# Designs tried in a protein design run: peptides against a protein of PDB entry 8HF1. Part 282

Target 1, 320 residues: chain A of PDB entry 8HF1
Amino acid sequence: NVMLYATKPTEVMVSFPHQEQVLTVTRLISAEIEKFYVSLDLMNIGVQPIRRSKSLQCLRDPSKKSFVKQLFNDFLYQMKEYGIYAASIAIISLIVEFDIKRRQAETLSVKLMHRTALTLCEKIRHLLVQKLQDMTYDDDDDNVNTEEVIMNFSTPKVQRFLMSLKVSFADKDPKDICCLVFVERRYTCKCIYGLLLNYIQSTPELRNVLTPQFMVGRNNISPDFESVLERKWQKSAIQQFRDGNANLMICSSVLEEGIDVQACNHVFILDPVKTFNMYVQSKGRARTTEAKFVLFTADKEREKTIQQIYQYRKAHNDIA

## One batch from the design tools (peptide; made by RFdiffusion4, then SolubleMPNN)

Design b2_p28_4_s1 (from b2_p28_4, 14 letters changed)
Fold by OpenDDE base, seed 1:
Structure b2_p28_4_s1 (fold): chain B 320 residues (1-320), chain A 28 residues (1-28)
Amino acid sequence: as target 1 above (320 residues)
Amino acid sequence: SEDEKILKENREIYEKMLKEPLYELIPE
């Protein structure tokens, strides 16, 4: 019974205050996206040539507009949940995606739709970067990637997460660190990865301590959107993490698919635990001596989070 | 600006969080 001797990780919670106030730039961006949705609904993209492949049946004309809206909705979510600094990174992923879709467009109308979306993303990027620069007092330091800028333009959740990394890993040997960070959404992995790269580079205590990687879950909606490059990246990222060349892995639900990763000493759940399976699988990665399983919760949801963990513990003990 | 006020309030919240315990044990 090898399961009985698995040292149960220490389950800890990090609380953060709820942020109700919304920046003017965030409101402006949201309004521009809403205006774009009205324009997008009026766009005639014509009848797309039905590609006979069963996988492309999902690419009916309504699905192309729906996909554009999904990407912007994911961006709006990230801007709300992680802050405008994270949003400045998240928008780059949209720019890349819409540029790919623009190049792959089979019709002029679809090409123009993706071009219009891309132009909006470039405007949003400019608005975000300009707002980040407004806090840099030094006219000469175009570097919006300082610890101060990252922290000031991040949500309390992200601030507490970054503090947790600094407190947990400052002055540690990189070889002694095996950290997982779980997020809900695939685009959040890239966003938090980019944020962590900049934060680690701006934080001397972490520069030679943390080497992050990210792993994106399979897109259940369209495996055809998984570029060969994304699959190569996933394999490389996992291998680097196994070899100890990376010691922090950001992942979205991918470990649910049975990816064999080494025993970790830290597991951070940055977003709410929504399923029992996610709880068991993520907690089950915290297997080293003195391993920590860290949950993030808003103060207003603290009691609900604790009760949910008790239910999951009970359910786990009833199966074990 | 309204944004400067919000950013100031966010800084005050952050400074308060720095003084609070980071990790809370989830009871058994």
Scores: peptide ipSAE 0.468, ipTM 0.923, DockQ to the pose 0.831
Fold by OpenDDE base, seed 4:
Structure b2_p28_4_s1 (fold): chain B 320 residues (1-320), chain A 28 residues (1-28)
Amino acid sequence: as target 1 above (320 residues)
Amino acid sequence: SEDEKILKENREIYEKMLKEPLYELIPE
């Protein structure tokens, strides 16, 4: 038993300024979603036929209104935390999900509810894309996916994250990179993945250097609600990362005990570390000699973040 | 516009951040 002296990763922090100012487009979108919630509450969608599967009875909001609100609340969170560029990608995921639900609707009233949600998502998408276009100085290039547009319409957290990737990985050999990016929310994985694809494509120094993939954690509630497609995709994404076909993996959950992911040289925690388990498990993936464990914190929360890390270090040493 | 002002201020903040150290070591 070679106790591989797991070299403790270098723990580093990236601070970012708090953004207090909110764009008019963000306020407008938030107000449109709130108006939609009022309308949604007034919608009579009837009692959904209870499919007799005993296990599913408790989890089916008979109205499915709660799920619609959850998706828009998650979108609002992403728009706030990652910026309007990330929101322009996040809204596409809502469009896809509501379109699937519209097609799967068993009643006309539920179909109409999802159609109304889709109409709002398309309006939001248009408002976001228009705002991204208004700042392209070059009238001729309709390409909103430039490094400049991505940076200008991202929150300081995302800006610092992208800078961290550029500084850490510019012109490196792809084989020398094994990077994990942890985010709090499931939907953020896909949003940040889309953002990274566009950023890498717009950044010559990262082209052919970073190959991102994402993994959505299992729904804690029921593996039966995970589509066969999602499970296949998760397995494929993990395998690509193991095979070195992807060298950056975005995750919303610490890879559960048993997802053997290779020892990483970089672990980025994009969102606040809320639990000791998240700290230990994410840090435990940074196992190479030069491994970095990178935390992102608002400047106002810097001291609190440091104190929280000291508490986690102490707790880890007391158990080890 | 109000948004142009906000975006200008955000750009100025970003340009300052480019001059600051990116990584800070968390002390032991």
Scores: peptide ipSAE 0.459, ipTM 0.919, DockQ to the pose 0.820
Fold by OpenDDE base, seed 5:
Structure b2_p28_4_s1 (fold): chain B 320 residues (1-320), chain A 28 residues (1-28)
Amino acid sequence: as target 1 above (320 residues)
Amino acid sequence: SEDEKILKENREIYEKMLKEPLYELIPE
């Protein structure tokens, strides 16, 4: 048994400043969502027929109100953590979901609930897009997808992440790149994917160098809730990454041990490493000789992050 | 506007970040 000395990746940290100030548009959107929650709580949607699917359906609020609130809470998190530009992409996913739910509504009351949620999402999208356009001095270029707009309306974390991609991959051969990006939340995968597509298209040095893809972690709860389309998408995304048709994969969970992904030369942890398992599994994907394991941390959390990494290194050495 | 001030500050932070080392090695 050749103990493949797992080439220890170079562990690096990227610090970002904390932005304390909150845009007026962000406050307005948050207040509109809070007003919507008050109205949502007052909505009588009746007792929904519990479709007895035998699988332990997570206690979906029989009213489906909790699911609506969860989507908006995830949106609010993304707007806070990634900025207004990312939020403008994230809101589209909510629009799509609420339109599907509106069409699938079994009752008029549920249909109206999802319609009201959809109308709010459209208002939020308009507010976000308007704010992005206010910075485009050129009256004629409706293109809110410039490098400047992306950077200006992104959080310092996202700015440093995009800078890290530009510095690491500018003018490189696409074949020499195998990059994983880990995020905490499944909805962030799509949001960051959309952001990266626009950023790469607006950045000549990354155009035709980086081809991103995203994979939403399997819903641990029930494979039955994954649409056939979502499973097909995940399988296709993984295959594209294996075939080298995509060289950057955004993931919300460490690819379960059964997903044989090629050895990566870059692993970015965009959100905080919360568990030892996440540390070991994500670091274990950086297997090339020149592999980098990149952590993102707020400046205020830098010392705590370093201490946590030392604890994880110690724990890993004790089991190895 | 208040937002213009925030965006200006954010640009200044970004411009500062461009001059700073991006990667810090985590010591062994």
Scores: peptide ipSAE 0.460, ipTM 0.920, DockQ to the pose 0.845
Fold by OpenDDE base, seed 2:
Parts: sequence; C-alpha cells; structure tokens
Structure b2_p28_4_s1 (fold): chain B 320 residues (1-320), chain A 28 residues (1-28)
Amino acid sequence: as target 1 above (320 residues)
Amino acid sequence: SEDEKILKENREIYEKMLKEPLYELIPE
C-alpha cells in the first residue's frame, strides 16, 4: 500500500500595507449607522412572543433589534475590511433582508423598524454609488464596474487578493483551476462574489477563465431561518463546483461543517486564520500536486502570522 | 478634496504594490 503521502501544499503569504486614511463617505455612513442605533434603542417594538422553537439548543433568537444591529455591524466590518466598492455590493444584501423582514413583520412597530433600517440602507447605497461615480475619471462613462474603480475603492488586502488572482490565473485553462477562497464571515461571501464577478468581467485575462461561486455558511444560530432558497442555492453552488461549472468557490466556516468539497490546487485565506481547525481544514483542501495555500496578512502582522502558522504546523504534526 | 487626496495616495500605494513581490514563501 503506497501511502499516498498527500503532498503538503506550498504555503505562501501575501502581505498588504495598512490603510489608515478613511474616506469622508465612510465616516458619514458610520455616523448615520450610529445615529440609527440610538433611534433603534428608543423604538418601542413591543414584547414579541418568544416562539419556543423545540430545539433546546436554539440560543435566544436574537432580539429583532439585535439582528438589525448585527447586519449593520457586519456591513461596517465589510466596508472597513474590503472597501467602499465591496460595501456598495454588501448593502444590497441588507436591503433585500430588511425588505423581506418588513413584509414578514407581524406588528406595525416591527414593520416600521425594518422600514427605517431599509431607508437607511437606501441612503447608504446612494452615498456609496455617488462616491464611486464622482471619482470616475471618465465623465461620460457611468460604469462604476471598471478594473480601475474596483481597485481604487478596495482596501490593500482586496487589491492584493485581486492581483493574486490575476497573476495566478491569467490566460489559464479553466479546467486546470480549482480554487477555494476562505473568508471569516458568511456575509462577506456574497460581497466578495459580487466584487469578483465585476472584476473578472472587467479583466480580459480572467474573462472565461474564472467562474466564481459562493457558499453561505449555515447560520448555527437559526438554521430554520435559512430560506429554502438559500439552501437550494448552496446545494446548486456546491454541485456546480463539483461538476467544474464553477472553478472558484468563496466559502466561510462551512467546510468545518463537513461539506465535502473536492481537492483544490489553490486555497486563499483572505481573512486571518483564527483557529487551528480552520487552518487544518482549509489547508487540507489544497491536496493536488503543486497546490498553493495562500495567506493574506497586513505587513504589521507579518511576523505574528508566521509564528501562528508555525504553531499550527507543530500542533498538526503532533496529532498526525 | 480630502477624499481626492486620499484616493491619490491610495493609487500611489497601489502602484508601489504592483512593483513588490506578490508571493512570499513561508519557510518550513
């Protein structure tokens, strides 16, 4: 029995500079969200009957207010970590979610709360889109989806990520590509997917080379709230990736839940590796010959990242 | 504008990044 020693993937790091300067639009949006939180805390939404879902382990359905704050906090995180271009895509997911919740509202007070959140999201969307348009060099081209606009309005992390895709996959055969992109948060999957669609479409060398898809992590807090549509989408996305109809999969901690994804030749970790399990599981997907495991780190965190990887390598060797 | 200045500086950072090695091997 030839123990096929799974060839260890080549572990590489991509460093990016820290961007300290914050756009005025980002500050304005953050201030509007904080004002909204004050208003939200003052809203009387009444005592909602605690629907005892039968599962004992269903942690308290986050208060309807807490869920609203969570979505905006996730948006603020995305805007900070990925830039205003990614934020312009991320805000659409909030608009859709709050419109659904508004329509499903059992009370007028809850309906009003979600309407107010939706109105804020539309304002944020307008501010973001206007900023993308106002800073386009070509007066006549209303197209905010150019490579230049995407790059200029993305964080250095996202810029280096997109560069890594271009360098790694330019003019390659799509069949030779099996790429995973890991992100920390489930909501990041959608905005990075949308960003990649626009970037690939604006980048001739990647057109018809990369076909992205995304997996949304199971909401461990409320699996019952995963729409039938989201579950269908997840199954379809995984199947497209298995069939080779998609060759780049964006995923969060979903692989921790035992989703069987094929062996990949590229694994990108866009966000910091926070756990040993994430390291082992994500690295364990880079199983092809010459597979690359790519980590992204801020320059200031470079040494800390290297030391963390050495600790994870040691721990993995001690259990293997 | 302040944002134009920020975006100019961001472009300069990006152009510098294009000249830097993208991948660094993590040693064993």
Scores: peptide ipSAE 0.471, ipTM 0.924, DockQ to the pose 0.827

Design b2_p28_4_s2 (from b2_p28_4, 11 letters changed)
Fold by OpenDDE base, seed 4:
Structure b2_p28_4_s2 (fold): chain B 320 residues (1-320), chain A 28 residues (1-28)
Amino acid sequence: as target 1 above (320 residues)
Amino acid sequence: SEDEKILEENRKIFEEMLKEPVYTPIPE
C-alpha cells in the first residue's frame, strides 16, 4: 500500500476590502425589481395543472411566481457579490431562462408573466451595458470587455480573484495548470465563466494559458429537456477537464456529491466555506505537489474565517 | 456624478490593493 503522501496543500487567504458604496445603477435596478415583485404579486396566472410527475413531491408553485422571484434574487446576489460587469453576464442567463419559460407556457397569463420578466431583464441589461460603455471611448459593444472595464466594474473580491489568477498563472505552461474554482451558487458558475473568458481574452499573459470550463449543479427539480442538456454539458465539461482540454473548472457545491475530478494544483474558494464537508472535499482536490488551497474573505471577516478554518482543521484531524 | 465618485474611490482602493501581496498564509 503506497501511502500516497498526500502533500497537504498550502492554505492561503486572499483578503479584499468590503465595498459599502452602491452605484446608482445598482439602486435603480434593485428598485425596478422590487416594483416588478409588486406587479408580479398582483398578476392572476390561474391554477397551473399539476403535472403529476410521481417522483418529485416538490409542489411546483402553481403560480411559478416563486421561481421568477428566485431568479431575480439570484441576479441581485450576483450583482452585489461580483459587481455590475458580472451582472451584465448574469442577466443573459435570466433572459435565456425566461424566454424558454415563455415558449413553454401553457397559458396566456403565464406567457405574459414571463414576457414581463423578460422585458425587465432587457431593461436591466441595457442599464448595465450603458454603464459599462461610459468608460469606453468607442460605442463598439466589443470594447466593454477590456481588462480595465472588467476590473473597474467588479467587486474587490472579483478584482483580487483576477489578480490571483494573473499572479499565479501569467506566462505558465497550460499543462502545468489544474485549477478548480468553487462558488456557492449554480448561476455564479456561468457568470464567472463568462467573466473569465472575457478577462483571459483581454489579458495577454493569460491568453492561451487558461482554458476555463464550468459545471453547473443538477437541478434535481425537473426531468425536463433542460435537465438532459445540463447533464450532457456536465459530462462534457468534466471530460474536457480530465483530458486537459480545460485547465480551470468553475463549479458549485455539486462537486461535493462525488464527482471524480483529478488532483488539482490550485483550488480557489471564491465564496465563504459554509460547511465542514465543503472544506474537506474542496481541499481534498488540492493534491499535487505545491498545491494551493485559496480562500477568499472580506477584511472584516478575516479573523472569523481564520477561526472557522482552525475549527475545520481540528475536526478533520479528529476524524483522521 | 455619484457613480463617478464611487468608481474613483474604487479605483483608489484597487491601486492600494496592488501594493499588497495577493496571497497571505493562513497560520498553522
Scores: peptide ipSAE 0.448, ipTM 0.919, DockQ to the pose 0.795
Fold by OpenDDE base, seed 5:
Structure b2_p28_4_s2 (fold): chain B 320 residues (1-320), chain A 28 residues (1-28)
Amino acid sequence: as target 1 above (320 residues)
Amino acid sequence: SEDEKILEENRKIFEEMLKEPVYTPIPE
């Protein structure tokens, strides 16, 4: 029980400015998704055969339309919260998922729905990549994966996160690093993972220092839809992190559910801490000597975040 | 372009962030 261990990591904050300005490309993409929702609502996909899987939880198999909308809503969230560079990675996950679903479609109408979604994702990907390329003035090196491009097309939150990694881990022995990065949403794990791979590759001081991995939560929708492959991959990712083959793990709230992860020296909470349980469980992973528990907050929310942490500290001390 | 102006503003914000300590302690 993680709650029983009095962990006293050093609690630190990383603040970032709020950016209110929205890129034209982001507005265009949002408008295209909204147009697609209108089109999607008009699509007659017929009565979906309710696969009576035995567990009553299958009743909330959201209409195949609802799931499509959920994926695009998650994408829109990632684009807003992490920036267009992260969105260029996130859209690939949607492409893969819609292509799988298109191939697995039992009806022509469902196949066409997923095909239309896929076509939109390819258009979005093109718009994002084109915008990333517009900053590479060097005609010859189409490499949109430079440190500069990543930084310029990331939100201040992501910029400060990347800076925090560089400051904390530059030229360190990879064996001395055991880092967790918590994010709110499942799909963010893979997005930030892809971003970090590119950032680390473009940053000499972090190259061969940080080896990221990600852990995706169990699909809350149905454990039955979690492919055997995904479960094997999760187990492999955890094992790599335990064996020290990976030293940075990006995870969602899944580690709250009792995934046994080693004691870490750094725990980053990239998204807002929404619950006392999240605070205790994530902080409880920072158990090494001189461990840091790092909270990210917008400057406008800094005071509110501090007050919330004081409340959580008090509540934790009252239970301990 | 409007986007270039936004990106330039972002660059300036980033440069200002570089002048600040990355980590600030949460008071006890």
Scores: peptide ipSAE 0.427, ipTM 0.912, DockQ to the pose 0.841
Fold by OpenDDE base, seed 1:
Structure b2_p28_4_s2 (fold): chain B 320 residues (1-320), chain A 28 residues (1-28)
Amino acid sequence: as target 1 above (320 residues)
Amino acid sequence: SEDEKILEENRKIFEEMLKEPVYTPIPE
């Protein structure tokens, strides 16, 4: 059902410059991960006992090495796309996941593999936190969670996103806000959520205005990573957003699975729109009279993004 | 440091971004 909503949201774009310069700490971390991949490929973890649990994960990655690489690749992506501050939050998610996997390891070799990955994550965390601290001008305020630190160590994309929130929501009534933020990757939801919590807390104009939540898609590859706790948290987050106790929801592809969310007045697409379905579904959530549908694009990709949106508009009109 | 130079450049880029409207209309 293409809901023929009579009110088309206002489609707007947020452009940001592409930054080509890479921090030395980012290069160092990337090199450490690459060295780890070489060591990981040499690790003999043996034949894993086929857990009778028909988890698609055991079928796709019997060695469990590909999942370790996936997590670090996702981290590297977040560090590149969102910056060092976001990476300092993202690495905590890896630490938690590898610690769980280490404890759940059925063999000493797998336990050692996850321990080695965890040790690398702790090293990365230290490097990131140290770099955030080195730029805090005030020796006395060990708080790396200031608006200034968040902004300085975020990519232009994230900076513009935070600016867009400040411009849109500063000193507004929380009840008048219903905001969705779409990101491509599951782990980005948690990362951006943590970043937003710290940013909102450090920004007086937003502190009592925005209450963020996040919702991550079911990882079809690893249902075991959805702890009962994570499922409960997702249900709670959705309910809080429906009840208006949260007014900003960070989502991945979960809304594609037909989660009914209330009509929103702001929909932010923080990552590139890759599919027509994503465009229609996300835009279809911006249903209020003054709803904004906000697309983020690098300046270099602006024209390509506009042309893609025209194609999606045309395709949507041809189906309607 | 090289990183301080990069961060200073990033700060300048950010300051230039502040001069531009956050939202631009997508043309029809």
Scores: peptide ipSAE 0.443, ipTM 0.916, DockQ to the pose 0.833
Fold by OpenDDE base, seed 3:
Structure b2_p28_4_s2 (fold): chain B 320 residues (1-320), chain A 28 residues (1-28)
Amino acid sequence: as target 1 above (320 residues)
Amino acid sequence: SEDEKILEENRKIFEEMLKEPVYTPIPE
């Protein structure tokens, strides 16, 4: 009975400076969204027919207005936490979502609401893309997807994350890499995935080394409301990661969904660890020899983060 | 522009970050 000593992962921290200065374009976009919220509150969308779906749980579907505000609030969060480059990718997801909701609208008033939201997203996209282009010195190269543009228009957190990937995985064998990246929000998975695709393509040392995928957590909404396309994507992404065709997986709440993710050699927690359960579950995926559990923290929050990790370690040792 | 100054400051911060180890161990 070789007791495979479950080698505890090495816990490491990546610190990043707090960015206090806000770009003019970010302020402009935030102000446009706030103006839109005022207009949205004035919109009369009528009494929505209570879909008598039998299950009492569906009664808490937030108002169609609340859903629109949630998507823009998530976008504002992503723009703040990940930067303008990430926001340029995130806005495309909002455009797609509002176009679907516009087409599915049962009333003219609801259709108009989603159309107005879509028009705002198109304006935001234009502002973001224009700002990315204005910094490309070469007037002729419409390619906003260079390593330089990605880095310059990313937050210090994202910059340090990309540096961590480059330092850890440059010129390595793809087979030796099994990496998880945990983010708090579902929409961040797609945003960071798109950013990583462009970064890997622009970084020769990571080309053919990292193959990213993402898992979108099942909305706590009944599995019946997941699109067939989303379910197919999740199954394909998980299978690619299991087969080693993808070696970096971006996920949010996947561990709560009972998705058996492989033992990984790197686990990145890109967003703050908010709960003991998140700490234990995510750390529990770093099971290979010499596995690293990587935490990201702002410099101002470093001491608080360390103290929180000590509390979680103590609590974990008391249960084990 | 104000944004150019912000981006130049961010570039300097990034260059200083390159001088530091990416990973710091969390003490046991």
Scores: peptide ipSAE 0.443, ipTM 0.916, DockQ to the pose 0.828

